# Ledger of designs, part 4: peptides against a protein of PDB entry 7SFY

Target 1, 41 residues: chain A of PDB entry 7SFY
Amino acid sequence: ELFNLESRVEIEKSLTQMEDVLKALQMKLWEAESKLSFATC

## One batch from the design tools (peptide; aimed at target 1 L25, target 1 (a further copy) I11 L22)

Design b1_p10_3_s2 (made by RFdiffusion4, then SolubleMPNN; its pose is not in this set)
Fold by OpenDDE base, seed 3:
Parts: structure tokens; C-alpha cells; sequence
Structure b1_p10_3_s2 (fold): chain B 41 residues (1-41), chain C 41 residues (1-41), chain A 10 residues (1-10)
């Protein structure tokens, strides 16, 4: 199939969603590490 | 539960896998756009 | 996006 605007939009949407998940996971990792750091202080 | 090395490793592994998928999707997007550009030349 | 690429390079 030909690449078109619809395909591009769908891919970009998926990328955005994955980016959001990555950010959330990164934040969770940081929070967990921060708590560990706190506990070891 | 306490955050520990196992938990950290698991999260980092998941992040790495998602990063790989994101890179692949970005490359596919670029390739598709490049082909579109080629076709419109 | 630039933001996405920034995330990937971190």
C-alpha cells in the first residue's frame, strides 16, 4: 500500500503513545530509585 | 515491596525494548517518507 | 519528534 497521510498519522499516534509510556516508566524508575536512596540515607 | 536490583533490571530491560521498538518505528517512518519523496520527484 | 529523539538518546 502507498504511504499516505492516514498512515503517517497512525504511526505518529503510536509513537506518541509509546513515548508517554516510556516517560511514565522513566518516572517510576526515578521515583523508586529516589525512595531507595531515601531509605539508605 | 522494596525496590531492588532485580526490579531495576527488569524495568531497564523493558525500557530498552521499548526504545528499540521506537527506533524501528522511527526508521520505518523515515523510510516511508523517503519513498514518498522519491515518488513525488 | 525532537522530544522523542531526546528520550531515546538519554
Amino acid sequence: as target 1 above (41 residues)
Amino acid sequence: as target 1 above (41 residues)
Amino acid sequence: SSELQELLQK
Scores: peptide ipSAE 0.105, ipTM 0.581, DockQ to the pose 0.000
OpenDDE base, seeds 1, 2, 4, 5: peptide ipSAE 0.096, 0.104, 0.097, 0.105; ipTM 0.586, 0.608, 0.578, 0.591

Design b1_p10_3_s3 (made by RFdiffusion4, then SolubleMPNN; its pose is not in this set)
Fold by OpenDDE base, seed 1:
Structure b1_p10_3_s3 (fold): chain B 41 residues (1-41), chain C 41 residues (1-41), chain A 10 residues (1-10)
Amino acid sequence: as target 1 above (41 residues)
Amino acid sequence: as target 1 above (41 residues)
Amino acid sequence: QEEEQLRQLL
């Protein structure tokens, strides 16, 4: 495999996108847990 | 939206999968940077 | 939607 600056930029872009998705999912989890605690308490 | 334990488990599973992919991409980035430094030094 | 975003990265 040939690593170049284009490959690095592509990987960094993918990482950023995944971090955004992770944050969104973590927020959904938090909201879900919040609603669960409300419904069960 | 109705939150239940099944929804929570599904979200947690997705989060775990994304974390695994993130780790893999970070490793690829590190390897790429390592090879770049070797080739340019 | 998040699942599709993940699939695009794989």
Scores: peptide ipSAE 0.169, ipTM 0.606, DockQ to the pose 0.000
OpenDDE base, seeds 2, 3, 4, 5: peptide ipSAE 0.161, 0.166, 0.166, 0.157; ipTM 0.591, 0.601, 0.594, 0.589

Design b1_p10_3_s4 (made by RFdiffusion4, then SolubleMPNN; its pose is not in this set)
Fold by OpenDDE base, seed 1:
Structure b1_p10_3_s4 (fold): chain B 41 residues (1-41), chain C 41 residues (1-41), chain A 10 residues (1-10)
Amino acid sequence: as target 1 above (41 residues)
Amino acid sequence: as target 1 above (41 residues)
Amino acid sequence: DEEELLEQLL
C-alpha cells in the first residue's frame, strides 16, 4: 500500500461527502419528529 | 409526508450505517498518515 | 464500496 497525495485527497473528499449526507439525514429526522402527530381515535 | 415508526427506524438505520463507514474511513486515513514515509532521493 | 453505500443512503 502506498499513501500519497492523491490517496489522501480521495479519502478526505469521501469523508466530506459522507458528513454532508449525514447532516442532511439528521435534519430530515429532526423535521419529521417535529411534525409528528398522533392518530386520532 | 407521513412520519411513522417505520420511517424513523429506516432513517436511524441509515444514520448508524453512515457513522460506521465514516469511522472506518477515518481509521484508514489515520493509518495511512501514520505509515507515511518520504521518498528517498 | 463507499460510493455505492452513499447512493443507497441518499
Scores: peptide ipSAE 0.153, ipTM 0.598, DockQ to the pose 0.000
OpenDDE base, seeds 2, 3, 4, 5: peptide ipSAE 0.147, 0.149, 0.146, 0.147; ipTM 0.591, 0.588, 0.586, 0.597

Design b1_p10_4_s1 (made by RFdiffusion4, then SolubleMPNN; its pose is not in this set)
Fold by OpenDDE base, seed 2:
Structure b1_p10_4_s1 (fold): chain B 41 residues (1-41), chain C 41 residues (1-41), chain A 10 residues (1-10)
Amino acid sequence: as target 1 above (41 residues)
Amino acid sequence: as target 1 above (41 residues)
Amino acid sequence: RLERLKELLS
């Protein structure tokens, strides 16, 4: 099984994209929690 | 817009799942790079 | 970059 430069770049790019999503979700979580409101039931 | 405990738990669970995927990909990247082989062309 | 990811996930 070969792993060339192109494959490495592709994986690293995917990791970067997931990192961006995680950061965005963390921000949204913070924002949501700052506005936390409990359900009446 | 309401954000209740259930919503928070759901988001945090999703973040955890993504973290698990990222960690798995990091391991695979390490393994792949340890076996890095360049294309002949 | 992988170290940054580790920090983010820690």
Scores: peptide ipSAE 0.082, ipTM 0.544, DockQ to the pose 0.265
OpenDDE base, seeds 1, 3, 4, 5: peptide ipSAE 0.079, 0.077, 0.072, 0.076; ipTM 0.551, 0.533, 0.528, 0.532

Design b1_p10_4_s2 (made by RFdiffusion4, then SolubleMPNN; its pose is not in this set)
Fold by OpenDDE base, seed 5:
Structure b1_p10_4_s2 (fold): chain B 41 residues (1-41), chain C 41 residues (1-41), chain A 10 residues (1-10)
Amino acid sequence: as target 1 above (41 residues)
Amino acid sequence: as target 1 above (41 residues)
Amino acid sequence: KLEKLKEKLS
């Protein structure tokens, strides 16, 4: 098994992309929950 | 726009899946880097 | 693929 610069760069790019998507999902969840309304008596 | 329990559960499932993949990628990167060898004089 | 998902969420 070989590890080279290209492999490292590719993995780190994937990590960065997924972190960005995670942040976006977390923001959307926060926004959705902030809009959630509860029935009141 | 509606937010309901199903929507929240779906988003949280996606978050969990992505976090798991992120951790796996980080582990693979660590393993690859730990195996990286340098030329020695 | 992930970029497309990011764009949908942004």
Scores: peptide ipSAE 0.082, ipTM 0.580, DockQ to the pose 0.052
OpenDDE base, seeds 1, 2, 3, 4: peptide ipSAE 0.082, 0.080, 0.082, 0.078; ipTM 0.569, 0.576, 0.495, 0.560

Design b1_p10_4_s4 (made by RFdiffusion4, then SolubleMPNN; its pose is not in this set)
Fold by OpenDDE base, seed 2:
Structure b1_p10_4_s4 (fold): chain B 41 residues (1-41), chain C 41 residues (1-41), chain A 10 residues (1-10)
Amino acid sequence: as target 1 above (41 residues)
Amino acid sequence: as target 1 above (41 residues)
Amino acid sequence: RLEKLKELLS
């Protein structure tokens, strides 16, 4: 496996993208917990 | 869209799994940065 | 940044 500037940048971009997804999931979690009291199932 | 206990648990599990992946990527990033000085490209 | 996010998720 080759580790270079290109691979480092690629990993950092992946981390950033996953961070964005995590933030979105946290928002969904907030919505889920907020609406849980209204759940009918 | 239905928000209930099941959906909340599913989101939390997804968050946990992504957190594990992020930790793994951070380790890879450390490796990449550590080996960058030895890069031949 | 990521460490802060991890802390919020843990």
Scores: peptide ipSAE 0.063, ipTM 0.550, DockQ to the pose 0.177
OpenDDE base, seeds 1, 3, 4, 5: peptide ipSAE 0.056, 0.059, 0.057, 0.056; ipTM 0.541, 0.527, 0.526, 0.530

Design b1_p10_5 (made by RFdiffusion4)
Pose (drawn by RFdiffusion4):
Structure b1_p10_5 (pose): chain A 41 residues (1-41), chain B 38 residues (1-38), chain P 10 residues (1-10)
Amino acid sequence: as target 1 above (41 residues)
Amino acid sequence: FNLESRVEIEKSLTQMEDVLKALQMKLWEAESKLSFAT
Amino acid sequence: TRITDLKTKL
């Protein structure tokens, strides 16, 4: 039970971490999309 | 992470791909640690 | 896919 809880804690911790990393990635990606979109009309 | 130039967009897009590549492995690692904890 | 599309535009 203890091991299970340690797992679930470290799991959902990095799940939020992956959430934070990707959404900043999605924001910069959007900037690039707008850049190449406007540039190539 | 620059977008001033086409060269920089290219370098920046590859960096984002490398980041997603790291995220895919982290996702799989999480899939397994969870499967092993049920 | 979105990044590949952008790279295709480059």

Design b1_p10_5_s1 (made by RFdiffusion4, then SolubleMPNN; from b1_p10_5, 4 letters changed)
Fold by OpenDDE base, seed 3:
Structure b1_p10_5_s1 (fold): chain B 41 residues (1-41), chain C 41 residues (1-41), chain A 10 residues (1-10)
Amino acid sequence: as target 1 above (41 residues)
Amino acid sequence: as target 1 above (41 residues)
Amino acid sequence: SRIQELKSKL
């Protein structure tokens, strides 16, 4: 397939999807790490 | 800048970088969640 | 896709 406008749009969509996943992971990580500080023994 | 071969290479590099960050975050998340299971009270 | 696979593993 040609590296054309359609290809660029598809790649940009992929980048956006990856960014969304990164943000979700960051939130989950913060959540998990926050729980660690809540451990009361 | 033109959407040319150079632009494609740059975008592919960005995608790879994002994937690397995703993997790192996944490992950190697993690490943090694993520590939660170690809590003994 | 690889991205969606990663997202589903969160």
Scores: peptide ipSAE 0.136, ipTM 0.534, DockQ to the pose 0.078
OpenDDE base, seeds 1, 2, 4, 5: peptide ipSAE 0.115, 0.125, 0.124, 0.133; ipTM 0.528, 0.558, 0.548, 0.563

Design b1_p10_5_s2 (made by RFdiffusion4, then SolubleMPNN; from b1_p10_5, 5 letters changed)
Fold by OpenDDE base, seed 1:
Structure b1_p10_5_s2 (fold): chain B 41 residues (1-41), chain C 41 residues (1-41), chain A 10 residues (1-10)
Amino acid sequence: as target 1 above (41 residues)
Amino acid sequence: as target 1 above (41 residues)
Amino acid sequence: SRIQEIKSKL
């Protein structure tokens, strides 16, 4: 297999997508934990 | 800059690390949401 | 992609 420009670009795209998912998960986690922390009975 | 074997390996390592973080965040989110869902006053 | 599948479930 060749490690060429196309491969690099594709990997970089994947990295960017993963970063976006990470950010979304981090936000959801923050929201969930916030709801837990703010919850009072 | 060169896109060489070293660069490819480093990027692949980063991708793997990001996947691991994603899994960890998913687990934590599941736990947090579970606690929310199971919480009753 | 796998990542997009995960993203869609969030």
Scores: peptide ipSAE 0.140, ipTM 0.531, DockQ to the pose 0.070
OpenDDE base, seeds 2, 3, 4, 5: peptide ipSAE 0.132, 0.138, 0.130, 0.133; ipTM 0.551, 0.529, 0.550, 0.561

Design b1_p10_5_s4 (made by RFdiffusion4, then SolubleMPNN; from b1_p10_5, 4 letters changed)
Fold by OpenDDE base, seed 2:
Structure b1_p10_5_s4 (fold): chain B 41 residues (1-41), chain C 41 residues (1-41), chain A 10 residues (1-10)
Amino acid sequence: as target 1 above (41 residues)
Amino acid sequence: as target 1 above (41 residues)
Amino acid sequence: SRIQELKDKL
């Protein structure tokens, strides 16, 4: 298969979208950890 | 829903897996760009 | 961040 500008842009867009998802998951993790409560005696 | 250690570990594992995919895609992009040839006169 | 490090490698 032939690599061209369209292919490169498509790959970069996919990478960007995955990074956006990763950031969203990191935010959710932060929120979850911020709300984490521990059992108290 | 209750957040616990299991939930946190699961989220972190998902993040790690996505990072692995991102790295793989970056490598593929590098390979593609390395093989990219330009029209010559 | 880890994500920014990945971005910097693009």
Scores: peptide ipSAE 0.136, ipTM 0.548, DockQ to the pose 0.138
OpenDDE base, seeds 1, 3, 4, 5: peptide ipSAE 0.131, 0.135, 0.130, 0.128; ipTM 0.549, 0.553, 0.545, 0.549

Design b1_p10_6 (made by RFdiffusion4)
Pose (drawn by RFdiffusion4):
Structure b1_p10_6 (pose): chain A 41 residues (1-41), chain B 38 residues (1-38), chain P 10 residues (1-10)
Amino acid sequence: as target 1 above (41 residues)
Amino acid sequence: FNLESRVEIEKSLTQMEDVLKALQMKLWEAESKLSFAT
Amino acid sequence: AEIEELLAEL
């Protein structure tokens, strides 16, 4: 039970971490989309 | 992470792909740790 | 820089 809880804790911790990393990635990707979109009309 | 030039967009897009590549492995690692904890 | 910091924290 203890091991299970340690797992679930370290799991959902990095799940939020992956959430934070991707959504900043999605924001910069949107900037690039707008850049190449306006540039190539 | 620059978008001033086409060369920089290219370098920046590859960096984002490398980042997603790291995220895919982290996702799989999480899939396994969880499967092993049920 | 924000992506680099978040990726280092991961």

Design b1_p10_6_s1 (made by RFdiffusion4, then SolubleMPNN; from b1_p10_6, 5 letters changed)
Fold by OpenDDE base, seed 4:
Structure b1_p10_6_s1 (fold): chain B 41 residues (1-41), chain C 41 residues (1-41), chain A 10 residues (1-10)
Amino acid sequence: as target 1 above (41 residues)
Amino acid sequence: as target 1 above (41 residues)
Amino acid sequence: DEILELMKKL
C-alpha cells in the first residue's frame, strides 16, 4: 500500500482510539479491584 | 460477574497484550513515516 | 473485541 497523509492520519486516529480503550480498561480494572472482597472464611 | 483472582489475572494479561500491540503499531507508524516520500512535483 | 476491530481497520 502507498503510505500518504491520509493513511498516516487514519493510523494516528486508530492509535488514539486504542489508547483510549486501554485507559478505559485500566480504570475498569482499578474499579473492580477496589470492590474485590476477600474470602473472610 | 464475580470478580476474583482468575478474572484479575485474565484482565491483566489482556491489558499487557493490548499494550504490546499498541507499541508495535507505534513502531510501524514510525517506520512508515520514515519512508514517506513527499511529492516533489 | 474493540482492539481486533481497530487492528482490522489499519
Scores: peptide ipSAE 0.118, ipTM 0.569, DockQ to the pose 0.286
OpenDDE base, seeds 1, 2, 3, 5: peptide ipSAE 0.109, 0.109, 0.117, 0.112; ipTM 0.567, 0.573, 0.574, 0.572

Design b1_p10_6_s2 (made by RFdiffusion4, then SolubleMPNN; from b1_p10_6, 4 letters changed)
Fold by OpenDDE base, seed 2:
Structure b1_p10_6_s2 (fold): chain B 41 residues (1-41), chain C 41 residues (1-41), chain A 10 residues (1-10)
Amino acid sequence: as target 1 above (41 residues)
Amino acid sequence: as target 1 above (41 residues)
Amino acid sequence: SEIEELMKKL
């Protein structure tokens, strides 16, 4: 494994991308839960 | 889009998987930063 | 990548 500034930056970018995806999934979960509550009421 | 209990569970599983990967990336970042500081000192 | 595969589940 190489460890250098470039590899650190790549990991940081990956973390940022995953955080963005997590936020999107959380939004979809909220939508799903909202629809489930609506449909089951 | 389907909204049901199954889809909610799938989203929750995806969130869990992403959190696990994020933790792994954070660990790798820590390792990379540690090595960079060592190598640049 | 693993991230890309997870993104397909969105």
Scores: peptide ipSAE 0.136, ipTM 0.593, DockQ to the pose 0.293
OpenDDE base, seeds 1, 3, 4, 5: peptide ipSAE 0.111, 0.111, 0.130, 0.131; ipTM 0.494, 0.573, 0.575, 0.577

Design b1_p10_6_s3 (made by RFdiffusion4, then SolubleMPNN; from b1_p10_6, 5 letters changed)
Fold by OpenDDE base, seed 4:
Structure b1_p10_6_s3 (fold): chain B 41 residues (1-41), chain C 41 residues (1-41), chain A 10 residues (1-10)
Amino acid sequence: as target 1 above (41 residues)
Amino acid sequence: as target 1 above (41 residues)
Amino acid sequence: DEIEKLMKKL
């Protein structure tokens, strides 16, 4: 396939979306760990 | 939902998978740009 | 779409 401006823009948009999702998951992990309750025996 | 060890492991696995896909797309972008041919007039 | 699959894990 030929690489052109449209293909580049599409890949860059996909990369940005993935970065946003990655950041959101990292935040969720932090929030989950912050709320971690230990088993009370 | 309760956060436990299993939930943490699942989130960490998902994060790793996203990082792998992100790296793959970054490599594809680099490869595509490296092969970029300019219009010959 | 792999991004969509990953977003479903949020």
Scores: peptide ipSAE 0.116, ipTM 0.572, DockQ to the pose 0.289
OpenDDE base, seeds 1, 2, 3, 5: peptide ipSAE 0.115, 0.109, 0.107, 0.115; ipTM 0.570, 0.565, 0.566, 0.568

Design b1_p10_6_s4 (made by RFdiffusion4, then SolubleMPNN; from b1_p10_6, 4 letters changed)
Fold by OpenDDE base, seed 1:
Structure b1_p10_6_s4 (fold): chain B 41 residues (1-41), chain C 41 residues (1-41), chain A 10 residues (1-10)
Amino acid sequence: as target 1 above (41 residues)
Amino acid sequence: as target 1 above (41 residues)
Amino acid sequence: DEIEELMKKL
């Protein structure tokens, strides 16, 4: 494969998208943990 | 949605998978940049 | 598409 400007841009876009998704999942985890409640006897 | 042990594990697995893919893409970018050559006149 | 599959989990 030949590295060029186009391929670099595509990879960087994919990386950015993954970082955004990762952050969203981390926020979901935090929110879920924040809402965690114990069963009461 | 109710947060429980199962849902936490699923989220954490997804996060781990994303981190692995992100690292792989970063390595691909680095490798591509390392192979970058200039046209010779 | 690995990214697409991961996005479905959000």
Scores: peptide ipSAE 0.150, ipTM 0.587, DockQ to the pose 0.295
OpenDDE base, seeds 2, 3, 4, 5: peptide ipSAE 0.145, 0.144, 0.146, 0.143; ipTM 0.585, 0.581, 0.585, 0.579

Design b1_p10_7_s1 (made by RFdiffusion4, then SolubleMPNN; its pose is not in this set)
Fold by OpenDDE base, seed 5:
Structure b1_p10_7_s1 (fold): chain B 41 residues (1-41), chain C 41 residues (1-41), chain A 10 residues (1-10)
Amino acid sequence: as target 1 above (41 residues)
Amino acid sequence: as target 1 above (41 residues)
Amino acid sequence: LMKKVEELKK
């Protein structure tokens, strides 16, 4: 197991990218739920 | 754009999966940094 | 995973 600056930078880039995707998915879920309609009689 | 229960469940599953990956990456980064050594004179 | 997630994001 080897750790160097390049490895750290690569991991942190991946973390940032995944956090952005998570936020986008959460927003999409919120938007989808906000548009949900219920059947009425 | 269509929202239904199946779509919500699928999105939430993906969110959970990505959060798990994020946590794993953060732990790997922490472990890597904890093992980092500095050159000494 | 990322491919599937990107599909859901859009």
Scores: peptide ipSAE 0.067, ipTM 0.557, DockQ to the pose 0.055
OpenDDE base, seeds 1, 2, 3, 4: peptide ipSAE 0.064, 0.063, 0.064, 0.063; ipTM 0.552, 0.550, 0.543, 0.543

Design b1_p10_7_s2 (made by RFdiffusion4, then SolubleMPNN; its pose is not in this set)
Fold by OpenDDE base, seed 3:
Structure b1_p10_7_s2 (fold): chain B 41 residues (1-41), chain C 41 residues (1-41), chain A 10 residues (1-10)
Amino acid sequence: as target 1 above (41 residues)
Amino acid sequence: as target 1 above (41 residues)
Amino acid sequence: LMEKVRRLKS
């Protein structure tokens, strides 16, 4: 396949998806770290 | 700027960098979650 | 976008 308009659109979609994953991981990391402060004893 | 070879290379660099960030966050998340299993009492 | 990603990494 040539690097054309369709390929560009596909790459942009991939970048957007990766950004979404990054955001999700950031949130999960924050949640996980928050649990560390919980007092259980 | 046109969507040419230089633009393609730039996009590929961005994708690679995002992958590196994803890996780093994955590792940090794993480390954080691992701490949750530590017995302190 | 990359600047935003860099900030997320830190």
Scores: peptide ipSAE 0.120, ipTM 0.511, DockQ to the pose 0.078
OpenDDE base, seeds 1, 2, 4, 5: peptide ipSAE 0.118, 0.122, 0.110, 0.114; ipTM 0.552, 0.555, 0.538, 0.551; seed 2 fails the geometry check

Design b1_p10_7_s3 (made by RFdiffusion4, then SolubleMPNN; its pose is not in this set)
Fold by OpenDDE base, seed 5:
Formats: C-alpha cells, sequence, structure tokens
Structure b1_p10_7_s3 (fold): chain B 41 residues (1-41), chain C 41 residues (1-41), chain A 10 residues (1-10)
C-alpha cells in the first residue's frame, strides 16, 4: 500500500464531487418539501 | 413533477449513503497522509 | 448508487 500525491489528489477530487452531489440532493429535498401540498377539505 | 413520501424517503436514504461514503473517504485520506513518509537524507 | 444519485440530482 502506497500513498503518493496522485492518490491524494484523486481522493480529494472524489470528496469534492460527493459534496456537490450532497448539496444538490439537499436542495432537491428542500424544494420538494416546500412544494408539498396538504390535504384540503 | 410530483413529491410524495416515497420520494422523500429515497432522497434521504441516498443522502445517508453519500455521507457514509464521504466519511470513509475522509478516513482513507487521513490514514494515507498519516502513513506518508518524508524524504530521508 | 451513482446512477440513482444522478437521477435524483437532475
Amino acid sequence: as target 1 above (41 residues)
Amino acid sequence: as target 1 above (41 residues)
Amino acid sequence: LVEKVEKLKS
């Protein structure tokens, strides 16, 4: 098992991408919930 | 475009999985960096 | 996971 600069950079890239996706999903969740309509009598 | 309970649950599941992956990657990064050896004269 | 996430993202 070997650590090098390329490995570090690759991991950090992946982390950044994952964070971006998480933010997007959180936004989608917020939007969806904000649009939720309630039962109407 | 329709929001329902199933969609919300699915999004939250995905968020949780993403968080788990992020944590794992962060741990891997920490371990890799902690094992990094320096140039030796 | 990746495919599912991309579907939710878009």
Scores: peptide ipSAE 0.089, ipTM 0.555, DockQ to the pose 0.055
OpenDDE base, seeds 1, 2, 3, 4: peptide ipSAE 0.081, 0.092, 0.082, 0.088; ipTM 0.562, 0.572, 0.557, 0.554; seed 2 fails the geometry check

Design b1_p10_7_s4 (made by RFdiffusion4, then SolubleMPNN; its pose is not in this set)
Fold by OpenDDE base, seed 5:
Parts: structure tokens; sequence; C-alpha cells
Structure b1_p10_7_s4 (fold): chain B 41 residues (1-41), chain C 41 residues (1-41), chain A 10 residues (1-10)
């Protein structure tokens, strides 16, 4: 099994992308929940 | 714009899946780096 | 991986 600089860079890029998506989804969830209404009247 | 229980559950499931993938990738990166050899001899 | 990220984001 080989691991080199290119492999590390690729994995780190993927991690960064996923972290960005996670943050975006968390923000969307917060926004959605903040708009959620419990009103039934 | 509508937000209901189903939407929240779907988003939370996606978040959980991404967190699991992130953790797996971080572990793989750690393992790869731990095996990385600087030896040139 | 990119495909999985894209699907989860969408």
Amino acid sequence: as target 1 above (41 residues)
Amino acid sequence: as target 1 above (41 residues)
Amino acid sequence: LEEKVRKLKA
C-alpha cells in the first residue's frame, strides 16, 4: 500500500468539501427550524 | 416555504451520514499518515 | 466521494 503527497492532498480536499457541506446543511436546518411554526390556530 | 417533521428528519439523516463519512475519512487519513515512511534508504 | 457529497447537499 502506497501513500504519497498527492493522496494526502486528495483526502484533505475531500474532507474540506464535506465540512463545508455539513456547515451549510446545519445552517439550513437552523433556518428551517427557526421558521417552523407550532401555531394551529 | 414549508418545513415539516419529514423534512427535518431527512436533513438530520443526511447530516449524520456525512458526519460518519467524515469520521471514516479522518481515520483513513490518520492511518495512512501513520504508515507514511520518510525512509529513502 | 464527490458524488456522495453532492447528493447529500442537494
Scores: peptide ipSAE 0.130, ipTM 0.563, DockQ to the pose 0.048
OpenDDE base, seeds 1, 2, 3, 4: peptide ipSAE 0.121, 0.120, 0.115, 0.124; ipTM 0.552, 0.573, 0.560, 0.554

Design b1_p10_8_s1 (made by RFdiffusion4, then SolubleMPNN; its pose is not in this set)
Fold by OpenDDE base, seed 2:
Structure b1_p10_8_s1 (fold): chain B 41 residues (1-41), chain C 41 residues (1-41), chain A 10 residues (1-10)
Amino acid sequence: as target 1 above (41 residues)
Amino acid sequence: as target 1 above (41 residues)
Amino acid sequence: SLVEKLEKLK
């Protein structure tokens, strides 16, 4: 297991990317919930 | 684009899974930073 | 929100 600056930077980048994906999923969830509410009205 | 209960549930599950992965990465980051500090001493 | 929770992890 490598433990150096490069490894830390790589992990931080992965965290950032995943946060971006989660934000995108949150948007999709909001859209889905909005459409569901609309469709069920 | 499907917008129903099943879709919402699937998105919520994905969000949960990704949160778990992010937590795991946070742990790895902590480990990496700890080892880096140790190695640089 | 989940995003807020993620921000707390930083």
Scores: peptide ipSAE 0.092, ipTM 0.568, DockQ to the pose 0.101
OpenDDE base, seeds 1, 3, 4, 5: peptide ipSAE 0.074, 0.078, 0.071, 0.073; ipTM 0.541, 0.546, 0.547, 0.452

Design b1_p10_8_s2 (made by RFdiffusion4, then SolubleMPNN; its pose is not in this set)
Fold by OpenDDE base, seed 1:
Structure b1_p10_8_s2 (fold): chain B 41 residues (1-41), chain C 41 residues (1-41), chain A 10 residues (1-10)
Amino acid sequence: as target 1 above (41 residues)
Amino acid sequence: as target 1 above (41 residues)
Amino acid sequence: SLVEKLEKLR
């Protein structure tokens, strides 16, 4: 198992991708909550 | 497509899980960098 | 950290 500059870049790219997914999901959650309606009957 | 309290909880659980994975990967990256050795030949 | 930044978005 060898860690080098190339490996670091790949790992950081993966982390960035996961951040993007998290942000997207948080936005979706916000939108869903914004549209939440109360039961009236 | 219906959003309710149950759905919100599930989404938030998923987001929390992703955060845990991100933390773990960041720790792994730190450990790898800490062990990084320079080429001597 | 990145995780802390994400936490602030929640």
Scores: peptide ipSAE 0.091, ipTM 0.544, DockQ to the pose 0.095
OpenDDE base, seeds 2, 3, 4, 5: peptide ipSAE 0.095, 0.082, 0.087, 0.073; ipTM 0.573, 0.547, 0.543, 0.562; seed 2 fails the geometry check

Design b1_p10_8_s3 (made by RFdiffusion4, then SolubleMPNN; its pose is not in this set)
Fold by OpenDDE base, seed 5:
Structure b1_p10_8_s3 (fold): chain B 41 residues (1-41), chain C 41 residues (1-41), chain A 10 residues (1-10)
Amino acid sequence: as target 1 above (41 residues)
Amino acid sequence: as target 1 above (41 residues)
Amino acid sequence: SLVEKLRKLK
């Protein structure tokens, strides 16, 4: 197993990309739950 | 746009899966960097 | 990829 600059850059790019997607999913979940309504009598 | 239980469960499953992948990538990066060696004189 | 599959949920 080798470590080189290309490997580090590739992993860090993947990390950044996944963090962005995670934040987006968390926002979507919050928005969806905030819109949830309950039937009331 | 609808919110329902299936949507919430699907999003939360995706969040959990991505968090696991993020942790794995961070660990791999740490391990790779910890193994990095420099030529010394 | 996993990221691409999940990105559509943004």
Scores: peptide ipSAE 0.106, ipTM 0.547, DockQ to the pose 0.049
OpenDDE base, seeds 1, 2, 3, 4: peptide ipSAE 0.087, 0.098, 0.084, 0.083; ipTM 0.532, 0.558, 0.535, 0.534

Design b1_p10_8_s4 (made by RFdiffusion4, then SolubleMPNN; its pose is not in this set)
Fold by OpenDDE base, seed 2:
Formats: sequence, structure tokens, C-alpha cells
Structure b1_p10_8_s4 (fold): chain B 41 residues (1-41), chain C 41 residues (1-41), chain A 10 residues (1-10)
Amino acid sequence: as target 1 above (41 residues)
Amino acid sequence: as target 1 above (41 residues)
Amino acid sequence: SLVEKLERLK
């Protein structure tokens, strides 16, 4: 492995991208739970 | 799309898995920053 | 940390 400035920046970008995906999944989770509540009420 | 209990569980599992990956990337970021400090000092 | 922030969103 090569630990340098380029590697750090790449990791930071990956973290940001995954954070965005997690936020999207949380939104989908909210939708799923909302649908469940609607369907079961 | 089908929003049901199965879908919710699947989303929750995905969130957990991605959280684990983010933790791993944070560790690698720490290592990268540590190496940079070592190399530049 | 980023992970902690994400945990707070759950």
C-alpha cells in the first residue's frame, strides 16, 4: 500500500460517497416504514 | 416497489453493512494521515 | 466522527 496525499483524498471521497448512499437508504427506510404503517392501519 | 417487512429488514441490513465499511475506511484514513505525518516530519 | 453522525440519523 502507498499512503500519501492522493490516497488520503481518495479515501475521503469514498467516505463522502458512502455517506450519501447511507442517507439515501435512510430515506428509503423511512418510506418503507411509512408504507408499513399505512398498510397495517 | 414493494414496501413490506422484508424490504425494511433488507434496508436495515444494508445500512449496517455500509456502516461497517465506513468504519473500516475511517481506520484507513487514520493510517493514511499517520503515514503522511511520519513522512513529512 | 462520520459514523457517529450517521448513527444519530437512525
Scores: peptide ipSAE 0.105, ipTM 0.571, DockQ to the pose 0.098
OpenDDE base, seeds 1, 3, 4, 5: peptide ipSAE 0.096, 0.086, 0.095, 0.083; ipTM 0.542, 0.544, 0.565, 0.553

